# Designs tried in a protein design run: peptides against a protein of PDB entry 3EFO. Part 129

Target 1, 262 residues: chain A of PDB entry 3EFO
Amino acid sequence: SQLADLYKSCETDALINFFAKSAFKAVLHQPLKVIREILVNQTAHMLACYRKNCASPSAASQLILPDSMKVLPVYMNCLLKNCVLLSRPEISTDERAYQRQLVMTMGVADSQLFFYPQLLPIHTLDVKSTMLPAAVRCSESRLSEEGIFLLANGLHMFLWLGVSSPPELIQGIFNVPSFAHINTDMTLLPEVGNPYSQQLRMIMGIIQQKRPYSMKLTIVKQREQPEMVFRQFLVEDKGLYGGSSYVDFLCCVHKEICQLLN

## One batch from the design tools (peptide; made by RFdiffusion4, then SolubleMPNN)

Design b2_p15_6_s3 (from b2_p15_6, 8 letters changed)
Fold by OpenDDE base, seed 5:
Parts: structure tokens; sequence; C-alpha cells
Structure b2_p15_6_s3 (fold): chain B 262 residues (1-262), chain A 15 residues (1-15)
């Protein structure tokens, strides 16, 4: 139907940008609780409308979304978990103000990347390929102790190394013999010059291209203290400050949808 | 898009 086609063409990235800026503007004059409720309700209503008008008969326990809308709840949850929308004493006022100002000036592409980072399995690189590795979901479940991952959100870049990262890759990237020898205080990769190092640097360059901010590189070793900061960017997981995992958020939204449609 | 426009209106009204 024509209506179904409209939903199939939904611009979720534009919506997230709009909702983010609207919410971050509203923080100045509305309670956080109200803002959060608005965002959840809007998400539920949008999906409920689709279900009501476009969805084929299905089990009540299932929420079937068109491809264009599948990312909406993902990004909405990320927005809800942003420090600007969280009332936690652990988060400084300066940090909230900083992130608020950043997002207020972001374009659609910037906000999309900001709320949902790219997480790339660097350990799977083919040095003969010029293609970027396929991004994985931003969750701890997608990490591997044997893996090396690059995470970027337009502002920060992390190189995460599993405790069992291959020594040959460590040597290739850092020119050191083992995981223990990696200096996490470095903000730049050494000029090793081998194909793997060159490819990684190329990938980092591509990610940095056309981004408004220069992303500082942070090297993170698994199970070290700085990993806790890195894990905050695994946006599909439960947040440190009480934010829901994506799965939990979906359950919440689904419940709301059912209430709207009964 | 139609969805975007509706979302904008709804958000503004609820806000």
Amino acid sequence: as target 1 above (262 residues)
Amino acid sequence: SHVLLDAKKNFQEVK
C-alpha cells in the first residue's frame, strides 16, 4: 500500500537528529523525566502506527519492523542513554554542557555516528583488501579476547585489544612482542611500516575523513581500568549509569506498543 | 518524509 511505502522510506537518521536536538534543547526548561518519557512515547507511537496500519498479522510477542525503521529503537535507546539526558551526580555539569553543545551543532551523519559508533574487527583485516571490515554490533557480546577492535563515534577513537590478541598483530601494529608491552599512554600508532600497520592507518584515516572533529586515539587493553570507559560506547549493552540494554529497551517499547493497540 | 513530519509535529505538541 501507499502507506506502507511511506513507512518503508522512513528517515530514521533524520529523526534521531531531530529528537536529539529537540531533547537537548528542552533540557534547559523541562525536567529530564518528562523529556525521556516523550522520547519513549514517540518511539512507541511511531512503531504502533506502523503495526496498526502496515504490519501483517503476526504474533503479539513479535515486533516486525521495516528495514528503514529497524534502527529507530536502537538509536533512540542510545539517545536516552546519553549523559545529557541522565540525572546522575557522577556526571559533571561540564560534561553534560559539552556534549549538549556538540550535538546541537551536529548534522545528521554526525549524530548518527555519535549515538551509534562504528565497531570494526581489526583482527580480521585482509591486507590485500582496500575494503573496510564490516562493522559489528556495539556490544560486548561481539568482542573477543582474541580480537582487536577499532571503535569510532566521530569524537573518540579507541583501539581495543583482547587479552589474547595475536602477538603477530600486536607486533604488526605496535612493534612490540606482546600484549604486556603495549603502551596505552600513546595517542598515536607507531610508524611500523608493514602492510597491516599501513592498512590500519588507512582505515583510521578513512574514518577520520570529513568528520568535524579530530578523533583522539585511545589504546585500551582488555581488563584494564580504561576499558570501563571504552565499554560505555558499547551502546547496545546496559549503561554504567542505569541505561537499558537494547534488548531491555525493546521489551519496554513493545509493552508500550501493546498498550497503545489493545 | 511523511513520517518525519508527523514525528516533528507530535513531538512539538507533546513537548
Scores: peptide ipSAE 0.032, ipTM 0.691, DockQ to the pose 0.031
Fold by OpenDDE base, seed 3:
Structure b2_p15_6_s3 (fold): chain B 262 residues (1-262), chain A 15 residues (1-15)
Amino acid sequence: as target 1 above (262 residues)
Amino acid sequence: SHVLLDAKKNFQEVK
């Protein structure tokens, strides 16, 4: 059915691209409030249609979404949390203009990665395996003080290090004895030459592959000031500039769905 | 799809 096709991942990616470009075009001549309302209403409407056609009426009153349907609100929230759609004075006009132009030229694959970054737990790497680590949800709850994570959104790449990250991994990646010795001003990882370093570099290469722009690497230490920038890419969390968490957004959308179905 | 058409119309009307 057409409905079933609409909720496929590939179609969702296309929809997000469409909504992003439409919204980012509309900001030039429409109030942000109106644009945001449209996006929320569209989300609610699409999910309501799903419930009407695919779910029992009893389920309509409950906040229950299949895993496949959770993708749409996640991305829509990411879109709503983008600086282009935020009217906070802390966000410069230049930054909004820049990101607007970037997205306006993005293909479906690029926009998908841009709005929802890959977050990889590289501390779990098996140097004896060629398998890439599975991405985790973009939330602080998925981070670990003992972990090292790589985040990429097609434009930026971050290497986040927990305060208690293993010294052996730090040595393997940076060739320094401890967390304190890591130079966060570096934009390139050293070629240490051990299997772990090589595998990390390989992963970074794969992520960079087929991306139109070279991603700048930023090394981030937990609890240092630059971590705040990194946390902005944890898109399922509350945003610094008033963006809702994924959970909060779901609650909001659910209320609208109920209104549509009543 | 009808949903996509509705979405397109909505943004067109805002223009």
Scores: peptide ipSAE 0.038, ipTM 0.713, DockQ to the pose 0.027
Fold by OpenDDE base, seed 1:
Structure b2_p15_6_s3 (fold): chain B 262 residues (1-262), chain A 15 residues (1-15)
Amino acid sequence: as target 1 above (262 residues)
Amino acid sequence: SHVLLDAKKNFQEVK
């Protein structure tokens, strides 16, 4: 449809950048509740328009989106879950101010990565391939105890290790015999020199490339306390400060869409 | 473009 063609993936990224900056500017003169309502309403309105003009009657009860628009509610939910748009006493004024100003200066590519991190299954690396592994959805459901994942949002980089991570990979990355021997205080990977280590370093380099900030690496072991920080970047899950999961957000938006179409 | 215009209006006028 013409509407589907109008919303390309690249345009969605631009829209999210716009909404983020608009919302983060609006917090200076409007209540958070109003801003949040505007964002939800805008999301619902855009999706409702698509449904009205492009969706079949048989799909009236389902939220079916074209591929180009699928990312919109995802990123919008991430935006709504950002500390700048949350009225929580646990979030310092300084942190909100910092995050606000940070996003206000971000380009489209930067804001995209910021709101929805890359989560890469490092344990699936093919040392013979120079391609980046396919990113997985930012949810705990996509993690595995046997896996090793690299997460990056343009500001931070995390290397998450499952409790049952392969000893061979642990040795390849850290030159230690087991998960228990990994030192999580390090911010740099050792120069082990094997193909797997080299490929991981290459991937990290690619991710860091063209980013305005140098991402600090944090090594995270599953079930250790620092994992809580890492889990905050699993943006499709329920947020620590009351933010909705992506599924919950979709349900909310769907209800509003139905109201708009009735 | 219409979406952006509507969004701008909403963020500016809605109190």
Scores: peptide ipSAE 0.038, ipTM 0.709, DockQ to the pose 0.027
Fold by OpenDDE base, seed 4:
Structure b2_p15_6_s3 (fold): chain B 262 residues (1-262), chain A 15 residues (1-15)
Amino acid sequence: as target 1 above (262 residues)
Amino acid sequence: SHVLLDAKKNFQEVK
């Protein structure tokens, strides 16, 4: 249907960009509560419209959405969880102002990446392939203690290492014998020169390409304090300073959809 | 899109 086509990934990206800029502009003259309600309401209305006009009336009590339509609430939740739209004292005014200004100037591609980071399982790299590994969902549930993940949102880049990440990969990336020897204070990977290191650097380069800002690299060890910062970018999970998980958000939206359709 | 137009109005008109 025409409506279904509207919520293809590319169209959804445009919508999120629009909603983000609209909300971030409105935050200057409207209460956050109102803005957040508008966003949730818009999400519910769009999805309700789809269900009403395109979906089967069966299982009305269940949230049945095609995969294409699920993209919208995912990103909308990410938007709602952005610090600009959170009234938490733990978040500095400067940080809110900074991110607001950034997003206000972002194109569709930039905002898409900003709100939903790319999380790549680096431990699965094939050194003989030039293909990027498939991104995983931004949730702790997708991480592995044995894994190494690269997260990028266009502004920040994190290299997350599981406590049980393979020593051979650690050696390949950092030229150190073990997880414990990794220095997390570094902002650049050493030029080890082996195929794995080269492949990782290439991937990082590709991610950096065509991004308006140079992404600072932060190396994060699992279970260390700085990991908490990294976890804030796992946008499908509950945030440290509020915001629903994706699942909880879906439940919330579903409830509102049902109300709209009655 | 009508959706975008409606959204725009909401953000601009709601006080």
Scores: peptide ipSAE 0.037, ipTM 0.702, DockQ to the pose 0.027

Design b2_p15_6_s4 (from b2_p15_6, 8 letters changed)
Fold by OpenDDE base, seed 2:
Structure b2_p15_6_s4 (fold): chain B 262 residues (1-262), chain A 15 residues (1-15)
Amino acid sequence: as target 1 above (262 residues)
Amino acid sequence: SYVAYDAEKNFELVE
């Protein structure tokens, strides 16, 4: 059907880019609450339409997404949790204005990365491989106290270290004997020169490649105060400033869809 | 339950 073809041809990242720019433009003349409601309603409406007209019969408790929109909810939740749409007092007006303007100028690829960061388990690196490690979902549940993770969203880059990170990796990356010796004030990794360090630098270079902005590196040690900032980029988790987890958002969207289909 | 997808893998979320 024509409708089915429409959904198949739709590109989620393009939609998110559009919704983001539309919403961020709307904040200038509409209340944030209204904007958020519109975004949720639009999402639910699109998915409800698909469910009604394109999807095969299934259990009511199951949320079915078209192929092209399978990741729409997670990105939409990320958009809804952006500081531009939250307007919390903890976030400065300048920061909100800055991020708004940034997104307004972002292409599809940039906005995709911006709203859903790339989280890489670099502790699993194969120093002989030229491939990036497989990204993990942006949730605390995917982190490990024994792991080292690199997070990037096109603007910021974080190197997160678990409290039980392997000393050999710490030595390889920072040339220090232990986790406690890592200086989190540094914004550049030392040039240690071993294969692991070189591989990590390569990965960081690949991530930085084709990005319009130079990403500042922040070293984050687990359980230290700066980790709180890092956790805000774990976008599938519950936000510090009232944003929902991805699971909670899915439940919300599902409820709205069911209501629309009744 | 919800069947959720991402660019990397499919996963199921349980209520």
Scores: peptide ipSAE 0.020, ipTM 0.556, DockQ to the pose 0.126
Fold by OpenDDE base, seed 3:
Structure b2_p15_6_s4 (fold): chain B 262 residues (1-262), chain A 15 residues (1-15)
Amino acid sequence: as target 1 above (262 residues)
Amino acid sequence: SYVAYDAEKNFELVE
């Protein structure tokens, strides 16, 4: 019961911050493969410990997580797929070093956003509401060809446009008649001045608020080449250059937990 | 199957 209370008091975002900094520090003196293995093992052991000591009896096939740690695996997978721990050929040594240093200085709020971006379906905006739209999972499965999504991770901001985005919204945001007319080279939205445009700008402002870095805006059209960069931030999906989807990672962790408990 | 289902529910908790 005491352990259960301890687990319930844990905050996933704080844990990820800790694991990230620990791992990124270890990069300087340990092989990446070893670091990744340690992180997976730590995750499995922690969750296995909870199941063994705190969880009610259940089938061995069940993965039981405390409420405060239910999303730990998804964040851990994001950490494992980060370019600092999973080297990608398109990322330079300098960029990896830069990201490592950034994370080493990030607070809890910054790191959680960095590892798991906020993805907002802005096509659902109600211009009469001051509330932000509910974020969706960072996966291609949550995108819609008819939708417009804003993604932000504290360093980058993307505006993703589905190929079938509503022309009225395109007009409202870009003041152009169609998807084909959108200029993806721009890094700033035009000052259209209509309520929808104003609300979108407000949302972008809110997202930018309290972030230590100014997020550069990248406009992305679905099915165009630059979308590949955007897809790298859909962290729940399988990585282009390695790394498991969240589901696959969870399966992996579950297997490890079962092995530990057997 | 169960893991996939659990993954979905885990995100629902965060939202």
Scores: peptide ipSAE 0.018, ipTM 0.553, DockQ to the pose 0.114
Fold by OpenDDE base, seed 4:
Structure b2_p15_6_s4 (fold): chain B 262 residues (1-262), chain A 15 residues (1-15)
Amino acid sequence: as target 1 above (262 residues)
Amino acid sequence: SYVAYDAEKNFELVE
């Protein structure tokens, strides 16, 4: 059907960009609650329409996501959990204003990365490979105490180190003997010069490429207070200041879809 | 996109 073709050709990242800018524009004259409700409703309506008109019959308990929009809910949830759409005293007005302005000028690719960060398992790097490691889902469940992860959202870059990170990797990256010796006040990695360090720096460079802003590097140790900031970028988890996990959001959307299809 | 237009309209409404 013509409608089916529309959904198949739909670019989720473009939609998210549109929704983000629309919502962030609306913040100036609409209550946040209303904006959030609209976003959820739009998500549900889009998916309900697809299910009704394009998808094969399925059990009511099943949430059917078209391939072209399979990531829409996760990105939408990320948008909903952005500080611009949250009225929380813990978030400064300046920060909300800043992020709002940034997103309003972002292209599709930039906004995609902004709302859903790239999380890379650095501990799995092959120094002989020029390929980036496969990104993992932005959730604490995907981290490991033995791992080292690089997170980037186009504005910030975090190097997260598990408490049990391999000493050899720590030595390779920081030229220190252990986790305890890592200085988290550094905003730049030292020029160690070994293959692993060079590979990591290359990866960081690739991530920085074609980004409109220079990403500040923050080194984060697991179980230290600054890790809380890092965890805020694990967007599939429950937000520190509210907001649903991705799973919970899916349940919410599914419920609304079912209601629409009754 | 049809959806995009709907979304835009919704956000322009003041409740």
Scores: peptide ipSAE 0.023, ipTM 0.541, DockQ to the pose 0.027; fails the geometry check
Fold by OpenDDE base, seed 1:
Structure b2_p15_6_s4 (fold): chain B 262 residues (1-262), chain A 15 residues (1-15)
Amino acid sequence: as target 1 above (262 residues)
Amino acid sequence: SYVAYDAEKNFELVE
């Protein structure tokens, strides 16, 4: 992902896997509120230690993240926003149990993708390139009404289409003349046979490769009801069930750090 | 490793 490339996240991936499994084990004997507080505290403590001992002098308003932990807060927030750690009545016990067990068995690579999905701007595909497009951050701000995006988290795959997505791409992918003609009930893309369609299918294949579960494809049109489900995977945004945006979480962590250092 | 130990220890605490 672009985020992973920007920040050296290998250590963070291992840490988030550990924190996730530890937290998901703790839910059996600890209140969810306590678990969430511990996770926030741990995040703040690690970052506070860095600031105190390693960081150069800076303004108190600045949140300084070491390279090795630059992506820790975003993953931690994703963990905090997972249904297993949320006490919302809208989330069934079965769903919590299911996701808990899934994560408990996930390796580092699987949990990384699970908590922070890969979001690819496939409308920018170069049909002559075998390289995957650079992933964008999982936020609505990175979407475009003129764009087409593929999202995958290891369990689900979504093809999101902007209301103004290029008709030529729609034709290339679905063999229909316009956005309105796209059938969102499909779970498989048609084999149109053009280079763009083939490239997209290849990308989907690469994403699916070496994943323990087969990802079901959901086609999502912007501004239609099913888009709400898709938006829940934009993990840097504010969550439906009270989870904070990444920005809000950073503010929270920063306050905690200040308390630890003062 | 230190963080891991600390985190795990904290999760074992009962408030």
Scores: peptide ipSAE 0.027, ipTM 0.565, DockQ to the pose 0.026; fails the geometry check

Design b2_p15_7_s1 (from b2_p15_7, 4 letters changed)
Fold by OpenDDE base, seed 3:
Structure b2_p15_7_s1 (fold): chain B 262 residues (1-262), chain A 15 residues (1-15)
Amino acid sequence: as target 1 above (262 residues)
Amino acid sequence: EQEELEKLEVKVDTF
């Protein structure tokens, strides 16, 4: 059907860009609560329409997503959890205004990365490979105490180190003997010159490439205070300043869809 | 609410 074809051809990243800009424009004239409700409602209606008109019969307990929109809910949740749409006293007016203006000028690719960061397990790097490691989901559940992860959202770059990160990798990256010796005040990695360090720097360069802003590097050690800032970018988790986890949001959307169809 | 969450299954339709 024509409707089925529409869902097949849907570009989620473009939709998210559209919703983000529309919502951020509306912030100037509409209450935040109303804007959030509209976004949830739109998400539910789109998926309800699919379920009603395009999807094969399924159990009521199932949330059905077309392949083209399989990541729509997670991005919508990220949008809803953005500081621009949150009315929290902890968020300064200046920060809200700044992020609003940034997103209003972002292209599709930039907004995609902004709302859902890349999280790369760099501890798995093959120094002989030119391929980037596969990104993992932005959740604490995907981190490992034995791992080292690079997170980037187009504005910020974080290098997260587990408390049990391999000493050989720490030595390779920082030229220090242990996790405890890592200086988190540095904004640049040292030029150690070994293949692993070079590969990591290359990856960072690739990530930085074609981005409008130079991403400041923040070194984050697990269980230290600055990790709290890093965790805010694990967008599938429950937000510190409000907002649901991705799983909770899925349940919310599913409930709304059921209400629309019943 | 938590019990309802555990029952949610996400299905992705591939065309």
Scores: peptide ipSAE 0.325, ipTM 0.772, DockQ to the pose 0.809; fails the geometry check
Fold by OpenDDE base, seed 2:
Structure b2_p15_7_s1 (fold): chain B 262 residues (1-262), chain A 15 residues (1-15)
Amino acid sequence: as target 1 above (262 residues)
Amino acid sequence: EQEELEKLEVKVDTF
């Protein structure tokens, strides 16, 4: 059917870009609550329409997503959790204005990365491989105390270190003997010169080259105060300022879909 | 809410 073809051809990243810009434009004239409701409603309506008209028979307990939109909910949730759409006093007007302005000028790829960061398990790097490590989901559940992770969203770059991160990697990256010796005030990695360090720097360079903005590096040690900032970029988790986890959002969307179809 | 979450299954239709 024509409708099925429409869903098959849907470019979710472009759709998210559109929704983001539309929402951020609307912020100037509509209450944030209304904007969020519209976004959720639109998401639910799109998926309800799919379920009704295109989806294969399924149990009521199932949330059915077309393949083309399999990441729509997660990105939509990220959009909803963006500071521009949150009415929290902890978020300054300047920050909202800044991020709004940024997103309004972002292309599809940039906005995608902005809303859903790339999280790379650096501790799994194979110095013999030229391939980038596979990104993991942006959730604390994907972190490990033994791990080292690089997060980038096109504007910020974080290097997160687990409390039990391998000393050999710490030495390789920072030229210090242990986790405790890592200076988190540094915004640049030292040029240690070993293959691991060089590979990490190369990865960081590759990430940076793909983006129009220079990303400042923040070193984050697990269980230290700056980790709170880092956790805000774990977008699948519950937001610090009241945003839903991805799982919670899925349930919300599913519920709304059911309401639309029943 | 948590109980409802455990019951939710996400199915992705592949075309």
Scores: peptide ipSAE 0.315, ipTM 0.766, DockQ to the pose 0.750
Fold by OpenDDE base, seed 1:
Structure b2_p15_7_s1 (fold): chain B 262 residues (1-262), chain A 15 residues (1-15)
Amino acid sequence: as target 1 above (262 residues)
Amino acid sequence: EQEELEKLEVKVDTF
C-alpha cells in the first residue's frame, strides 16, 4: 500500500531534525509542557497508524516499530530530554538559548550526533587495524570499570576512564604510571608517539573532521565529580533533570499507542 | 554508532 511504502521510505534522522527545529521554534510561543505533549503524541500517532494499517498481527504487550523507525523513539526521547525543552533552574538561560540556536541551524547529520552521541570503546582498539571500533549504546550499563571510552556529540568530546583501566593503556595514552596520576585538567592528549596513542589521536581527528565545531576534550575519571557531567550524555539513561530513560519512554509510548487504538 | 541502534529489536515487549 501507499502507506506501507511511506513507512518503508521514512528517514528518521530527517524527521527528528524537523521535530527538533519545530519544537525549538515553538518554545517562543507555547508552554514547554504543551510542546512535550505534542512530541509524545506525534510519536504515538505515527506508530499507532503503523500498527493499525501496516503491521502484521502481534501481541498487545509488544511495541511494534517499522524498521525505518527503529531509532525514532530513542531520538525522540533525547529531544524531549534536551535542556531547551526542560525548564530547570539548574540550567542557565544562556545555555538554553545557546543550544536552541545551535539546533535551529543544524543539518540532519549534526543533529543526529548531537541528540545521540557516539560512544566508542577505545580500550578495544587493535593497533593493526585502521577501522574505528563499533560504537556502543549510550548507557552506563555499557561502560566497564576496566574500560576506556570516547564520547562525542559534535560539541563536546569526553575520554572516560574506568577506575580499573589497564595501566598499560594509561601509560600508552597519558605517559603516566597509573590511573591516579592522570591529570584531568588537560584538554589535549600528550603526544606519546606509540601506536596506540597514534591510533587514538587518529580516531579523535576523524571524529573532529566530520564536525563543524571544534570539540573540547574533557578527561573524566570514573567516580570523580566531573563524571556527573559525562553521565548526562549517556542519553538512554534516566536524565538528571527529570527526563525518562529510553526503556521508560518506550513504555510510555506503548501505553499511549494502546489508548489510541483502544 | 547508528549500527548499534539499528540492532534494536523491532518488536519490544513493554510488559
Scores: peptide ipSAE 0.286, ipTM 0.696, DockQ to the pose 0.111
Fold by OpenDDE base, seed 4:
Structure b2_p15_7_s1 (fold): chain B 262 residues (1-262), chain A 15 residues (1-15)
Amino acid sequence: as target 1 above (262 residues)
Amino acid sequence: EQEELEKLEVKVDTF
C-alpha cells in the first residue's frame, strides 16, 4: 500500500531533525510539558498508524516498529531528554539557549550525532587496522572498568577510562605508567608517537572530520567527579535530570499506542 | 512500569 511504502522509505534521522527543530522553536511560545507531550503523542501516533494499517497482527504485549523507524524511539527519547526541553535548575539558561541555537542550524547528520553520540571502544583498537571500531550503545552497561571509550556528539569529545584500564594502553596514550598518573586537566593527548597513540589520534581526527565545530576533548576517569558529566551522554540510561531510560520510554510509547488503538 | 517492562517485546533488534 501507499502507506506501507511511506513507512518503508522513511528517513528517521530527518524526522528527528524536524521534530527537534519544531520542538526547539516551540519552546519560545509553549510550555515544555506540552512540547514533550506532543512529541510523545506524535511518536505514538505514527507507530500506532503503522501497527493498525501496515503491520501484521501481533500480541498486544509487542511493540512493532517498522525497520525504517527502529531507532525512532531511542532518538526521540534523546530529544526529550535534551536540556532544551527540560526545565532543570542544574542547567543554566545560557546552556539551554546555546544548544537550542545550535540544533536550530544543524543538518540531519549533525543532529543525529548530537542526539545520539558515537561511543567507541578504544581499548579494542587494532593498530594495524584503519577501520574505526564499531560503536556501542550509549549506556553504562556497555562500558567496562577495563575499557577505554571515546565518546563524541559533534560538540564534545570525551575519553573515558575505566579504573582498571590496561596499563599498557595508558602508557600508549598518555605515556604514564598507570591510571592514577593520568592528568585529566589536559585537553589534548600527548604525541607519544607509538602506533596506538597515532591510531587513536587518527580516529579522533576522523570523528572531527566534517563536523562544523571543533570538539573539545575531556579526559574522564571512572569514579571521579567529572564522570558525571560524561554519563549525561549515555543517552539510553536514565537521565540525571529527569529523563527516562530507553527501555522505560519504549514502554511509555507502547502504552500510548495501545491507548490509541483501543 | 516494571511489570510492563517484563512483558514488552520489541520486534526489531534495537540492541
Scores: peptide ipSAE 0.292, ipTM 0.739, DockQ to the pose 0.361; fails the geometry check

